# Peptides against a protein of PDB entry 4CIC, part 53

Target 1, 148 residues: chain A of PDB entry 4CIC
Amino acid sequence: KVSTKGHYGVQAMFDLAQHFGEGPVSLKSIAERQGLSEPYLEQLIAVLRKAGLVKSVRGAQGGYILAREPRDIKVGDIIRVLEGPIAPVESVSQDDPEHSLKFDFSVTKSVWEKVKKSIEEVLDSITLADMLKDAEEAQMAQGYMYYI
Target 2, 147 residues: chain B of PDB entry 4CIC
Amino acid sequence: KVSTKGHYGVQAMFDLAQHFGEGPVSLKSIAERQGLSEPYLEQLIAVLRKAGLVKSVRGAQGGYILAREPRDIKVGDIIRVLEGPIAPVESVSQDDPEHSLKFDFSVTKSVWEKVKKSIEEVLDSITLADMLKDAEEAQMAQGYMYY

## One batch from the design tools (peptide; made by RFdiffusion4, then SolubleMPNN)

Design b2_p14_2_s3 (from b2_p14_2, 8 letters changed)
Fold by OpenDDE base, seed 1:
Structure b2_p14_2_s3 (fold): chain B 148 residues (1-148), chain C 147 residues (1-147), chain A 14 residues (1-14)
Amino acid sequence: as target 1 above (148 residues)
Amino acid sequence: as target 2 above (147 residues)
Amino acid sequence: IDQDYLTLGSDESI
């Protein structure tokens, strides 16, 4: 599962992708468009900036921009920055020393590793550019539904 | 992420699969082999029983058995019973009425739906019989490393 | 640090 932090982080990064090439976007404007609290967004942006996914621009029209083109940022990159490594199960402390417990643990662990790999493959297959394209297609589809 | 409940539920069901055909297994013996507290396991087994994945057998050698063959129980079935529908993101309350928020929400939602589908496909592709086979293969591989 | 990790279940593990 993706945390609320990961979810809102992807939304904020997607907002920056929609405005890519238009110059710096204020945190206030992102917060308003994404329905996020500005203080919460500040925390997210600080982490994303430290990871080099966003840049801060100073000046009268200061704010934030993507540090890379939308095509060069995967959803998986955003999630790894905000949440760390995708863990399908909370680390059950392996503290039980009995050998039999280790084996059953290994088989169940392999299930969770398969889930992890599948999530990683999906999230690494989706870029912010793919999300932009999906948004444009959805807007066009809505536009066609209003003309019918 | 799979909760601790889902994780331990799969372990308990796998233990029952390993003993499938040997008769009823006591909760105590499952708890001991899986490193689970017996009271916690009782709660898990109660849910799994209510869902029809396990059966209770009464008598002097009473306990629990799988209600179906290991091949007929998917990991996804266990997880859905214990945790409900696989949700990749907590339901962010869609309560914000502004149209622009709905659109951005829809695109991000589609990402999480893809993740959900991927998790479901993986968990529905793995049966308890597949896990038994993987365990046997791992035991054989360990046996070959000692020779 | 309320790591609201989305576990597959609705229970907010506090």
Scores: peptide ipSAE 0.020, ipTM 0.774, DockQ to the pose 0.145; fails the geometry check
Fold by OpenDDE base, seed 4:
Structure b2_p14_2_s3 (fold): chain B 148 residues (1-148), chain C 147 residues (1-147), chain A 14 residues (1-14)
Amino acid sequence: as target 1 above (148 residues)
Amino acid sequence: as target 2 above (147 residues)
Amino acid sequence: IDQDYLTLGSDESI
């Protein structure tokens, strides 16, 4: 499962993608549109900014913009920044040295590696531009459903 | 990420698969081989038994067996039993009705649905029999590296 | 029912 952090991070990045080329967007406006708390969003944006996915614009019309075009940001990039490497298994805390899973059975590990690879392939195949396109198509479809 | 519960559950089921046809295996022996606490394993096995993936055998040589052949148990079946439906996103606790993610943006949901489908496809493509085969191949490969 | 959800994140941040 993508954590709440990853989920909200993708939502925030998608909001910035929807406003790409329109100038800087305030955190408040993103928070309002995405149903996020502003303090929580501030933490997410700080991480995304540090990773170079978002830029801060200073001034009277200050805020945030995508640091790259939507086509150049994969969902996988966002998730890796927010959650770290896509790991299919929770790291069993190595803290119990006596119960060190000595039998990291190569076979079970292989299953999780296959899952990891599959997730990575999916997330790396989807850009913010793809998401924008899907949103436009969905809006068009809804528009047609209201006219039928 | 597969939870620790899912991970250990797959390990325990794999251990039972390795002993399939040899009769019932004690929880103690599984716990020892898999590096699991016996109490934790008991909880896992109880869930797996209730789901009909494992059978309890009573008697002097009592223990547990797979309820089905290894080929008839997918990794996805084990994970669904232990963790529930494969959900790519943590359900934001609906408990804050005010912060109900009203904008369940259809687009972001679609991303997670694609991830879900991909995970399901992988986990449903792997059986305990496939894992047994992979283990045998790995042992053979190790045996050849020592010579 | 602790829905032990599969998290993609590393355990280190808890």
Scores: peptide ipSAE 0.021, ipTM 0.782, DockQ to the pose 0.358; fails the geometry check
Fold by OpenDDE base, seed 5:
Structure b2_p14_2_s3 (fold): chain B 148 residues (1-148), chain C 147 residues (1-147), chain A 14 residues (1-14)
Amino acid sequence: as target 1 above (148 residues)
Amino acid sequence: as target 2 above (147 residues)
Amino acid sequence: IDQDYLTLGSDESI
């Protein structure tokens, strides 16, 4: 599962992609468009900035921009930054030693590894540029439905 | 992510697959082999039984068996029974109307739908019979390393 | 920080 953090992180990055080349976007404007609280978005953006996916611009017209072109940012990159490695199974809290997965049967582990690999392949196959293209195609399709 | 419930459910079903054709297996023996608590396993088995993946056998030699052959049970079937539909994103609790995902941008939703589909395809491609085969191959490979 | 991880199912089993 993608956490709420990962989900909102992808939304915020997609908002920045939609404004790529138009200059810095304020956190307030992103928060308003994406329905996020500003404090929550500040935390997300701080992580994304530290990972080098976004840049801060200072000044009266300051804000945030993508640090790379939308085609050079995979959804998988965003998720890994916000959530860490894709884990197909919840890490059973290490704290109960008696519930140590003693018999992590190599076979059951292999199933989850296949799931992990599949998720990674999908998320690494989708860029912010692909998402922009899909949005444009969807808008065009809606526009054509109003003209018919 | 597969929940602990889904994970242990697959382990329990795999244990039953390893004993398929040998007769009923007691919950106690499954719990001991899989490192599960008996009460927790009882809850899992009750759900799996209601879904028709497991049968209960009554009597002194009673216990549980797979309701179908291992080749006819997908990992995806087990997960759907225990966890429901594969959701790629947490349902943000509908209860905070202010955090209504107003702009569930169709585009972000499509990303998660692609992830969902990919997970489903993988889990539906793996049967308990495939897992048995993989276990046998792994045991043979270990046996060859010791000789 | 309760990392609410996506489980495949909605079981809010608190």
Scores: peptide ipSAE 0.020, ipTM 0.782, DockQ to the pose 0.146; fails the geometry check
Fold by OpenDDE base, seed 3:
Structure b2_p14_2_s3 (fold): chain B 148 residues (1-148), chain C 147 residues (1-147), chain A 14 residues (1-14)
Amino acid sequence: as target 1 above (148 residues)
Amino acid sequence: as target 2 above (147 residues)
Amino acid sequence: IDQDYLTLGSDESI
C-alpha cells in the first residue's frame, strides 16, 4: 500500500502538473481542489520542495510550481521522496525480541524483492505527463457520454 | 508492503511445503524453524485452516499439513486469505471527517490500480512449488561454494 | 489492531 502521505503527495503534484505553465498556485487552492487540509499540504510541499520537485514563488501571486516539466517527474520519484525506498514488507521492529528472529528466509525475501521490483517498474513508468494525458482522455470520454 | 502477518503466513506455508508428504508437522516445530512465536503461529494457522489451505491432523503425531499440493497454492492465495484483497493504498478511515474528503481523483486511483494489478500478477505467478525449487537451487549453489 | 497494510514506504523507524 502507498501511505496516505504518498497518495496525497501524488495528488498535490498532479494538481501542480495540471497548472504547469500557468504560474504559481497557492497551497489553499491545491488543498481545496484535492480535499486536503492546508496544514497537511504544507508539510508535504515542504518535503517535495526540499527534494527539488517543487519550487516556491514569492510575491502577491506567490505559491508553488513544479520545479521540472511533468514529463520529467515520475510517480516513483514522488513516492521515494515522501516515503523513501519502496519496501514490499514492513520491517518487523527490532525492539520486540520475541518477533526479532529475522530468519530472513532467503526464499521468502526473494518473493518480496520480486514484488518490490514490480512496484518500482510500474511507478517509474508513469510520469505526471502520463497522468495529465489520462485525465484529458477521461474528460473527453465523460464529455462524450453527456452528448449521447 | 506485505504485512508481518502476510510475511509470516507465507513462511509458515513454505515450511509446510518443505515437509509435504512427510506427514503432519507440529506448530512448535514450525515456530522454531521460522522464528515465530507459537501463539502467533496458532492465529495464522487458524485462518489458513479455515480457508482450506492447511489441514489439522489429530493424534500423537498430530499437527498440520498443506491441504493441497505445493503447486496448487499460490503466494497470492496465501496473502488474500491472510490480508484480504491486495489494496495499493491505505483506506483513509471514513471516520475522520477532516480527512474524509476522498476526492477519489480518478487518475490517481488508476495509478494505484496499476500497482495492485502488478502485485497480484507477481504473487499469483509464484507457487509454493516454485519456492521449493528456488530453495533447492539455493542449497545446491551453497553446496557448490563449499566444495 | 494495526492493520498493517502493504505500505510502499519502509518504516525505518530511526
Scores: peptide ipSAE 0.022, ipTM 0.779, DockQ to the pose 0.341; fails the geometry check

Design b2_p14_2_s4 (from b2_p14_2, 6 letters changed)
Fold by OpenDDE base, seed 5:
Structure b2_p14_2_s4 (fold): chain B 148 residues (1-148), chain C 147 residues (1-147), chain A 14 residues (1-14)
Amino acid sequence: as target 1 above (148 residues)
Amino acid sequence: as target 2 above (147 residues)
Amino acid sequence: IDEDMILLGSDEPI
């Protein structure tokens, strides 16, 4: 499962993508729109900023912007920054040597590697620009339903 | 992540697949080969049995067998039985109405649904028979490296 | 560094 951190990170990045080119967005406004606590969002944004996905703008109209165009940010990039490498199976902590998966049957491992690869391929195939396009198409479809 | 439960469930089912057609396998022997605690394996097997993936055989040579041929059991079937539906995002428990993901942006949800679908497709494309074949191929490849 | 691995399927409440 993508953690709550990954989920909210994608939401926050998508909010910044929706405002891309409009200037810096305040954390408060992102938090309000996305239903996030501002302190939690500060932690997320700090990580995303350190990874170079967002930039801080200082001043009276300060806030955050995407560091790259929405088309140059994959969902996979956001998830890797927030959660690290996609691992399909919990690594049983190495600390119990008796529960060391000694018999990590190469075959069972290969199943999980296939799952990992598939998840990575999907997340790396979706950009923030693709998400913006999907949102626009959904809004248009809703708009057409109200005019019919 | 597939839980430890899902992981060990697939291992136990694969062990039963390796012995398919040889008769019933004792839980003790599965536990020993797979490095599992016998009590934990009993819980897993109980769930798998209830789902109709394994059968209990009674008698002096009693134990467990696959309920179907290895080709008729997908990895996805095992995972769904042990863990339920694949959920790519943790559902934040609805119990905190203040943290209710009110703005479940349809678009963000669509990303996770794509991930879910992809995982399901992969897990449903792999049978225990495919895993057996991969194991045989790997053993042959190791054998050829030593000769 | 706890490599917080993306868990697919565990609904167990931590």
Scores: peptide ipSAE 0.020, ipTM 0.779, DockQ to the pose 0.141; fails the geometry check
Fold by OpenDDE base, seed 2:
Structure b2_p14_2_s4 (fold): chain B 148 residues (1-148), chain C 147 residues (1-147), chain A 14 residues (1-14)
Amino acid sequence: as target 1 above (148 residues)
Amino acid sequence: as target 2 above (147 residues)
Amino acid sequence: IDEDMILLGSDEPI
């Protein structure tokens, strides 16, 4: 599961991608469009900024921009920044020294590693540019439904 | 993420798979082998039993057994029983009536649906029998390193 | 905070 933090982080980054090239976007405007509390968004943006995915622009028309083009930001990059390495299971302490438990643990760990790899492959296959394209296609499809 | 509940549930089911055909396994023995608290394991087993993945055997040699063969129990079945439907993200309320928010929500939802599908495909591709085979292969590989 | 969604990262013991 992606945390609420990861979910809202992807939403905020997607909002910044939609406005990419239009200049800085205020946190207030992102919060309003994404249904986020501004204080919560500030925390997310601070982390994303520290990771170099977002830049802060100062001034009267200040705010935030993507630090890279939407095509150069994977959903996986956003999730790793906000949540750390994708851990499909909480690390259960390996501390049981009994050999049988190590084997059982190893097999169960292998299951979760397969899940991890699968999640990583999906999230690393989706860029903010892909999300923009999907949004445009969805918008066009709706536009066509209203003209019929 | 699989919760601690899902993780321990898979461990407990795997322990029952290792003893499949040997008769009932006590919760105490599972708890000892899997490093679980017995009360926590009782809760997990109660859910798994209600879902028909485990059977209770009563008597002096009572305990639990798999209700099906290890090949007929997917990891995905265990996770769905313990955690419900795999939800890769919390359902953020779709209740924003603004058309733009619905689109943004739809695209983000599509990302999580892709993740969900991928997790389901992996977990539904792994049975307890596959896990048993992997354990045997790992044990043989270790045995060969000691000779 | 709807409690029931086991988010990937929440260490919070129920």
Scores: peptide ipSAE 0.022, ipTM 0.770, DockQ to the pose 0.235; fails the geometry check
Fold by OpenDDE base, seed 4:
Parts: structure tokens; C-alpha cells; sequence
Structure b2_p14_2_s4 (fold): chain B 148 residues (1-148), chain C 147 residues (1-147), chain A 14 residues (1-14)
């Protein structure tokens, strides 16, 4: 599962992609458009900035921009930055050493590795540019449905 | 992410698959082999039984068996029974109605739907019989490395 | 008879 953090991170990055080339976007405006709390978005943006996916612009018209073009940012890159390595299974907290999963059966692990690989392939195949294109196509399709 | 529940459920079902055709397996023996607590396993087995993936056998040599052959049980079936529908994103608890995700942007949803489909395809392509075969191959490979 | 239950080792007539 992608966490809420990963989900909202992709939304925030997509909002920045929609405004790419228009200059810096304020966190407030992103929060309002994406239905996010500004404090929560600040935390997400701080992580994304540290990872070099977002840049901060200072000044009266300051805010945030994508650090790269939308085509150069994969959804997988965003998820890895926010959640770490794509893990198909939640790490069973090793906190009970007596219930150490002694038989980490290589076979069950191989199932999860196949799932992981499949998720990675999907997320690494989708860029923010692909998402922008899909949004444009969806808007055009909606526009046509209102004119019929 | 697959939860711990899904993970352990697949392990328990795989243990039952390894003993398929040998008769009923006690929960105690599954718990011991899989490193699970017996009470936790009881809860898992109860769900799996209700879903028709496992049968209970009563008597002095009672226990549990797979309700179907290992080839007729997909990993995806086990996960769906234990966790419900494969959701690539955790449901943002709708509990904050004010933060209703008003813009369920169709585009971000489509990304997660692609991920969902990919996970489903993988999990539905793997049966307990495939897992048994992989285990046998791994054991043979280990046996050859020790000689 | 719960269709999902098999009785083994009981002399009780099915």
C-alpha cells in the first residue's frame, strides 16, 4: 500500500507540475487546490526539497517549483523519497525476538519480491509529464461531453 | 503494502499446501513451523475457513486442510480474503469530513488504479502449487550446493 | 452437517 504521505506527495508534485514554467507556487495555494493542510504540506515539501525534487524560491513572489522538468520526475521517484524503498509487505516489527520469523521462507519472500518489482515497473513508467497529458486528455473529454 | 495479516496468512496457507493430501494439520504444528502465535493463527484460520479456503476436520486426528487443491488457490485469493480488495493506497480515513479529498483528481486515481491492476495480475498469477514448486526447486538447489 | 467439516476417527455414524 502507498501511504497517505505518498498519495499526498504525488498530488502536491502534480500541482507543481501543472504550474511548471509559470514561476513559484505558494504552499498555501497548493494546499487550497489539493485539499491539504498547509502544515502537512510543509512537511512533505521539506522532504521533497531535501531530495532535490523541489526548489524553494525566496522573495515577495516566492514559493516552490519543481527542481526538474515534469518528464524527468517519475512517480516512483516521489514515492521512494517519501516512503523509502517500495516494500510490498510491511516490515513485521522485529520487536519480538522470540517470535523472530526464523523461517523467512524464501518462497514467500519471492512472492513479495515479484509484487515489488511489478509496482516499481509501473511507478517508474509514469512521469509527471504523463500525468499532465492524462489530465489534459481528461479535460478535453469532459469538455466534449458538455458540448454534446 | 500487504499487511502482516496478509503475509502470515500466505505463510499459513503455504504450510497447509505443503501438507496437502497428508490429512489434517493442527494449528499448533502450523504455528510452530511458521513462527506464529497460535492465537493469532486461530484468527487467521477462522477468516480463511469462512471464505472457503480452509476446512476444519474434527476428531482425534483433527485440524485443518486446504479446502481446494493448491493449484486452485491463488495468492491473490488469500490476500483478498484477509485484507479485502487490493487497494494500492491506504484509504484516507474519511473521518475528517472537512478534509474531504474534494479533488479526487482523476489523474492521481488513475496512477493508483494502474498499480492496483499490476499487483492483482502478479498475485493472481501465483498459486500455492507454484509456491510448492518453487520451494522444491530451492531445496534441490541447496542440496546441490552442499555436495 | 456443516458442509465444511469432516469427522475423522469418531465411530459416530455419519
Amino acid sequence: as target 1 above (148 residues)
Amino acid sequence: as target 2 above (147 residues)
Amino acid sequence: IDEDMILLGSDEPI
Scores: peptide ipSAE 0.016, ipTM 0.767, DockQ to the pose 0.016
Fold by OpenDDE base, seed 3:
Structure b2_p14_2_s4 (fold): chain B 148 residues (1-148), chain C 147 residues (1-147), chain A 14 residues (1-14)
Amino acid sequence: as target 1 above (148 residues)
Amino acid sequence: as target 2 above (147 residues)
Amino acid sequence: IDEDMILLGSDEPI
């Protein structure tokens, strides 16, 4: 699963992609558009900035921009930054020795590894540019429905 | 993600697949082999039984058996029974109006739907029979490393 | 019908 953090992180990054080339976007404006609290978004943006996916611009028209072009940011990159490695199964915390999955049941592990690989392939196949294109196509389709 | 429940459910079903055709297996023996508590396994087996994936056999040699052949049970079937529909993203509980994902952001939703579909395709492509075969191949490979 | 998507991985204590 992608957590709420990953989900909102992708939304925030997509918002920045929609404004790419328009200059810095304020956290307030992103929060308002995406239905996020500013404090929560600040935490997400701090992580994304530290990972080099977002840049902070200072000044009267300061805010945030994508650090790269939308085509150079995969959804998988965002998820890995916010969530870490994609784990298809909850890591039984190694620290509980009683619930140490002693049986590295190689076969069940292989199932989850296949799931992991599949998720990674999907998320690494989608860029913010692909999402922008999909949004444009959807908006055009809605526009055509209003003209028919 | 697959929860611990889904993970252990697949392990328990795989244990039953390994003993398929040998007759009923006791919950105790499954729990011991899979490192599960008997009470936890009882809850899992109750759900799997209700879904018709497992049968209870009564008697002195009673226990549980697969309700179908291992080839006729997908990993996806087990996960759907235990976890319900595969959700790639946490449902923001509709009850918090402040965190109501008001924007049905069709584009972000489509990303998660692609992930969902991909997970479903993988889990529906793997049967308990495939897992049995993989286990046999792994055991053979270990046997060859000792020679 | 909003199919109640079951959240895989909520540690909700049952």
Scores: peptide ipSAE 0.019, ipTM 0.772, DockQ to the pose 0.157; fails the geometry check

Design b2_p14_3_s1 (from b2_p14_3, 13 letters changed)
Fold by OpenDDE base, seed 2:
Structure b2_p14_3_s1 (fold): chain B 148 residues (1-148), chain C 147 residues (1-147), chain A 14 residues (1-14)
Amino acid sequence: as target 1 above (148 residues)
Amino acid sequence: as target 2 above (147 residues)
Amino acid sequence: GSDEILFLPEDSAP
């Protein structure tokens, strides 16, 4: 399960991609369009900014922009920044030694490594530019359904 | 993240696969070999039995067996039984209407559907028989490093 | 803690 944080982070980054080249977008306008609370979005944007995926612009028309072109930002990059490394199994935190999976079951580990690799490949194959293209195609398809 | 339940469920099913054809295995012996608590294993086995992946045998040599051959049980079947449908995003339960992701962002949904499909394809491509083969190959490779 | 992606425990809201 992608966390709520990962999901909303991808939505916020996609909103910034839709406005790429139009100048800075306010947090308030992103929050309104994406159905996010402004305080929650502030936390997400702070993490994304620290990771160098977003830039803040100061001034009367201040706000946020993508730090890179949409084609240079993968969904996997956003998820790694917000959630950390993609792991298919909960790392049983070392803190409960009784629940430490002591059995280095190499075979079961290999199953989860295959799942991890598959997720990484999917998320690293999708850019914000691909998402923009998919949105345009979906809007065109809806437009055609209203004309038929 | 595969839950601890999914992970241990796959381990318990793999232990039963390693003993397939040898007769019933006691919960105690599975728990000891897999490093599981017996009460936790009882809960897992109850779910797996109800789903028809495991059978209970009664008697002095009673215990559990796989209900099907290892080749006829996918890792995906075990995960679906223990965790339910593979969902890449938390279904925000309908119960909090304020946090209902009202925006049917078709584009973001499509990303998560691609992830879901990829996970399902991997888990449905691996059987308990494939895991047995991988274990045998690993044991042979270790044996060749000692000779 | 590194919140790894896949199967979330239910967000216990802090």
Scores: peptide ipSAE 0.032, ipTM 0.796, DockQ to the pose 0.144; fails the geometry check
Fold by OpenDDE base, seed 3:
Structure b2_p14_3_s1 (fold): chain B 148 residues (1-148), chain C 147 residues (1-147), chain A 14 residues (1-14)
Amino acid sequence: as target 1 above (148 residues)
Amino acid sequence: as target 2 above (147 residues)
Amino acid sequence: GSDEILFLPEDSAP
């Protein structure tokens, strides 16, 4: 599972992608559109900004913009920034020596590595531009359903 | 992430696959080989047994066996039994209305559905028989490095 | 509730 952090991070970045080229968007407006608490969004945006995916714009019309074009931001980039490396298994904390995965079961590790690779390939194959296109296609499809 | 439960469940099932055809294996011996606590393994085996992936054998040489051949058990089957359906995102509990994902962002949902499908395809492509083969190949490769 | 599989982040060692 992508954490709530990863999920909301992708939503916030997608909101910024939808407004790309329109100027800076306020955190308040993103929070309202995405159903996020403004304080939680502020924490996410701080991380995304530090990673260079988002820029802060100062002034009366201040807010946030994507630091790159939507085509140059993969979903995988957002997830790696927010969650770190995609790990398919919870690393059992090294701190409990009785529960340390002592046996490097190479075969079971290989299964999880295959899962990891598969997730990475999917998330790295999807850009914010791809998501924008999918949203436009979905809106057009809904528009056609209201005309029938 | 597959939970620790899913991870250890696959390890325990793989241990039973390695002993398939040799008769019943004790929980103690599985726990020792897999580095698991016996009580934790007992809980896992209870779930796997209820799902019909494992059989209990009673008697002096009692223990557990796979209920099916290793080729007829996918890693995905084990994970679904232990973890339930593979979900790529934590379902935010409906009970906190302030944190409910109110917006069915169809586009973000589609991303997670693609991730889910990809995980399912991988886990359903791997059987315990495939894992046995990979282990044999790895042992042969190690044997050749010692010569 | 359907226990959906949680992908937690790997605890980055401190």
Scores: peptide ipSAE 0.029, ipTM 0.790, DockQ to the pose 0.425; fails the geometry check
Fold by OpenDDE base, seed 4:
Structure b2_p14_3_s1 (fold): chain B 148 residues (1-148), chain C 147 residues (1-147), chain A 14 residues (1-14)
Amino acid sequence: as target 1 above (148 residues)
Amino acid sequence: as target 2 above (147 residues)
Amino acid sequence: GSDEILFLPEDSAP
């Protein structure tokens, strides 16, 4: 599962990408547009800021901006920051010593490694700039549907 | 996340594939080989049986068998049975009416659909027979390293 | 490190 955290993190980063070059955006405005609670968004933005994907601007027109251009931020970068390493299988916490998965069945591990690689390839192939382009194309397609 | 359920389900199905054609295997023997609790395995096998991936054999030599040949069972089939539809994003339970994700941002959804498709393609490309072959190749490679 | 996995099953609608 891309956790709710990963999902909303990508959504918040995409909102910042839509406003890239317009100056700093308030957390309140992002929360309102994206249907997120402001306190939850604050936690996400704090993590993204610490990872250097977002910058805070101070002052009366303060808020947040992308730290890089949308083309220089992959969806995979956002997910790795929020979720950690893209893992296809829950690391069975070694905490049950009796259920130590002693049979690290190399074969089952290889299946999950193939899944991991496939996810990484997809998420690393999509930038925020690609998402912006897809949004513009979708808006144009909808616009044409209302004019017919 | 392939849940622990999905992971152990694939492991249990792979154990049954290794014994395919040898007759019914007891849950106890699967649990011992795979390092699973027998009660947990019983729950997994019940789901897999209901889905028609496993059959139960009754009698003194009773147990479980694959319902199909290993080549006819994809890893994707096992995961879909145990986990439901392969979803890359947690279905935000619609139960918080105030947090109705009203902006089903088609663009973010499309990212997750691409991820979903990629996973489905991988998991549907791997059969239990492919896993058996990979295990044999790995055993041979280890055997050559010791000789 | 908690290797957080990306795939949670959709709750099967009842």
Scores: peptide ipSAE 0.030, ipTM 0.794, DockQ to the pose 0.115; fails the geometry check
Fold by OpenDDE base, seed 5:
Structure b2_p14_3_s1 (fold): chain B 148 residues (1-148), chain C 147 residues (1-147), chain A 14 residues (1-14)
Amino acid sequence: as target 1 above (148 residues)
Amino acid sequence: as target 2 above (147 residues)
Amino acid sequence: GSDEILFLPEDSAP
């Protein structure tokens, strides 16, 4: 599962992608469009900014922009920044030494590594530009359905 | 993520696959080999049995067996039984009507559906027989490193 | 802590 953090992070980054080239977008406007609390979005944007995916613009017309073009930001990049490495299995917290996964049967581990690799390949195959294109195609399809 | 339940469920099913054709295996012996608590394994096996992936054998030599051959049980089948449908995003509990995901932007949903599909394809491509083969190959490779 | 991706069952609608 993508955490709520990853999900909303991708939504916020996609909102910034839709406004790419139009100048800085306020956190308030992103929060309103994406249905996020502004304080929650501030935390997400702080992480994304620290990772160099977004830039803060200061001034009266200040806000946030993508730090790179939408084609240069993968969904996988956003998820890794917000959630860290994609883990297919919950790490049972090593805090119980008696539940040392001593029998990490190499075979079961290999199944989860295959799942991980598959998720990574999918998320790394999708850019914010691909998402923009999909949105445009969906809008066009809706537009055509109203004209028929 | 596969939950702890899914993870241990696959381990327990793989243990039963390793003993397939040898007769019924006791829960105690599975629990000991897999490092599981017997009460936890009882809960997992009850779900797997209800789903028809395992059979209970009664008697002095009673226990559990796979209900099907290892080649006829996918990892995806085990996960779906234990965890239900693979969901790539946590359903934010609808209990806060103000946080209604009203803007479930069709585009973000499509990303998660692609992830879901990819996970399903992987898990449905791996059988318990494939896992047995991988285990045998790994044991052979270890054996050759010692000669 | 590496934030791990969790799969939850779809809420079966009642």
Scores: peptide ipSAE 0.030, ipTM 0.793, DockQ to the pose 0.110; fails the geometry check

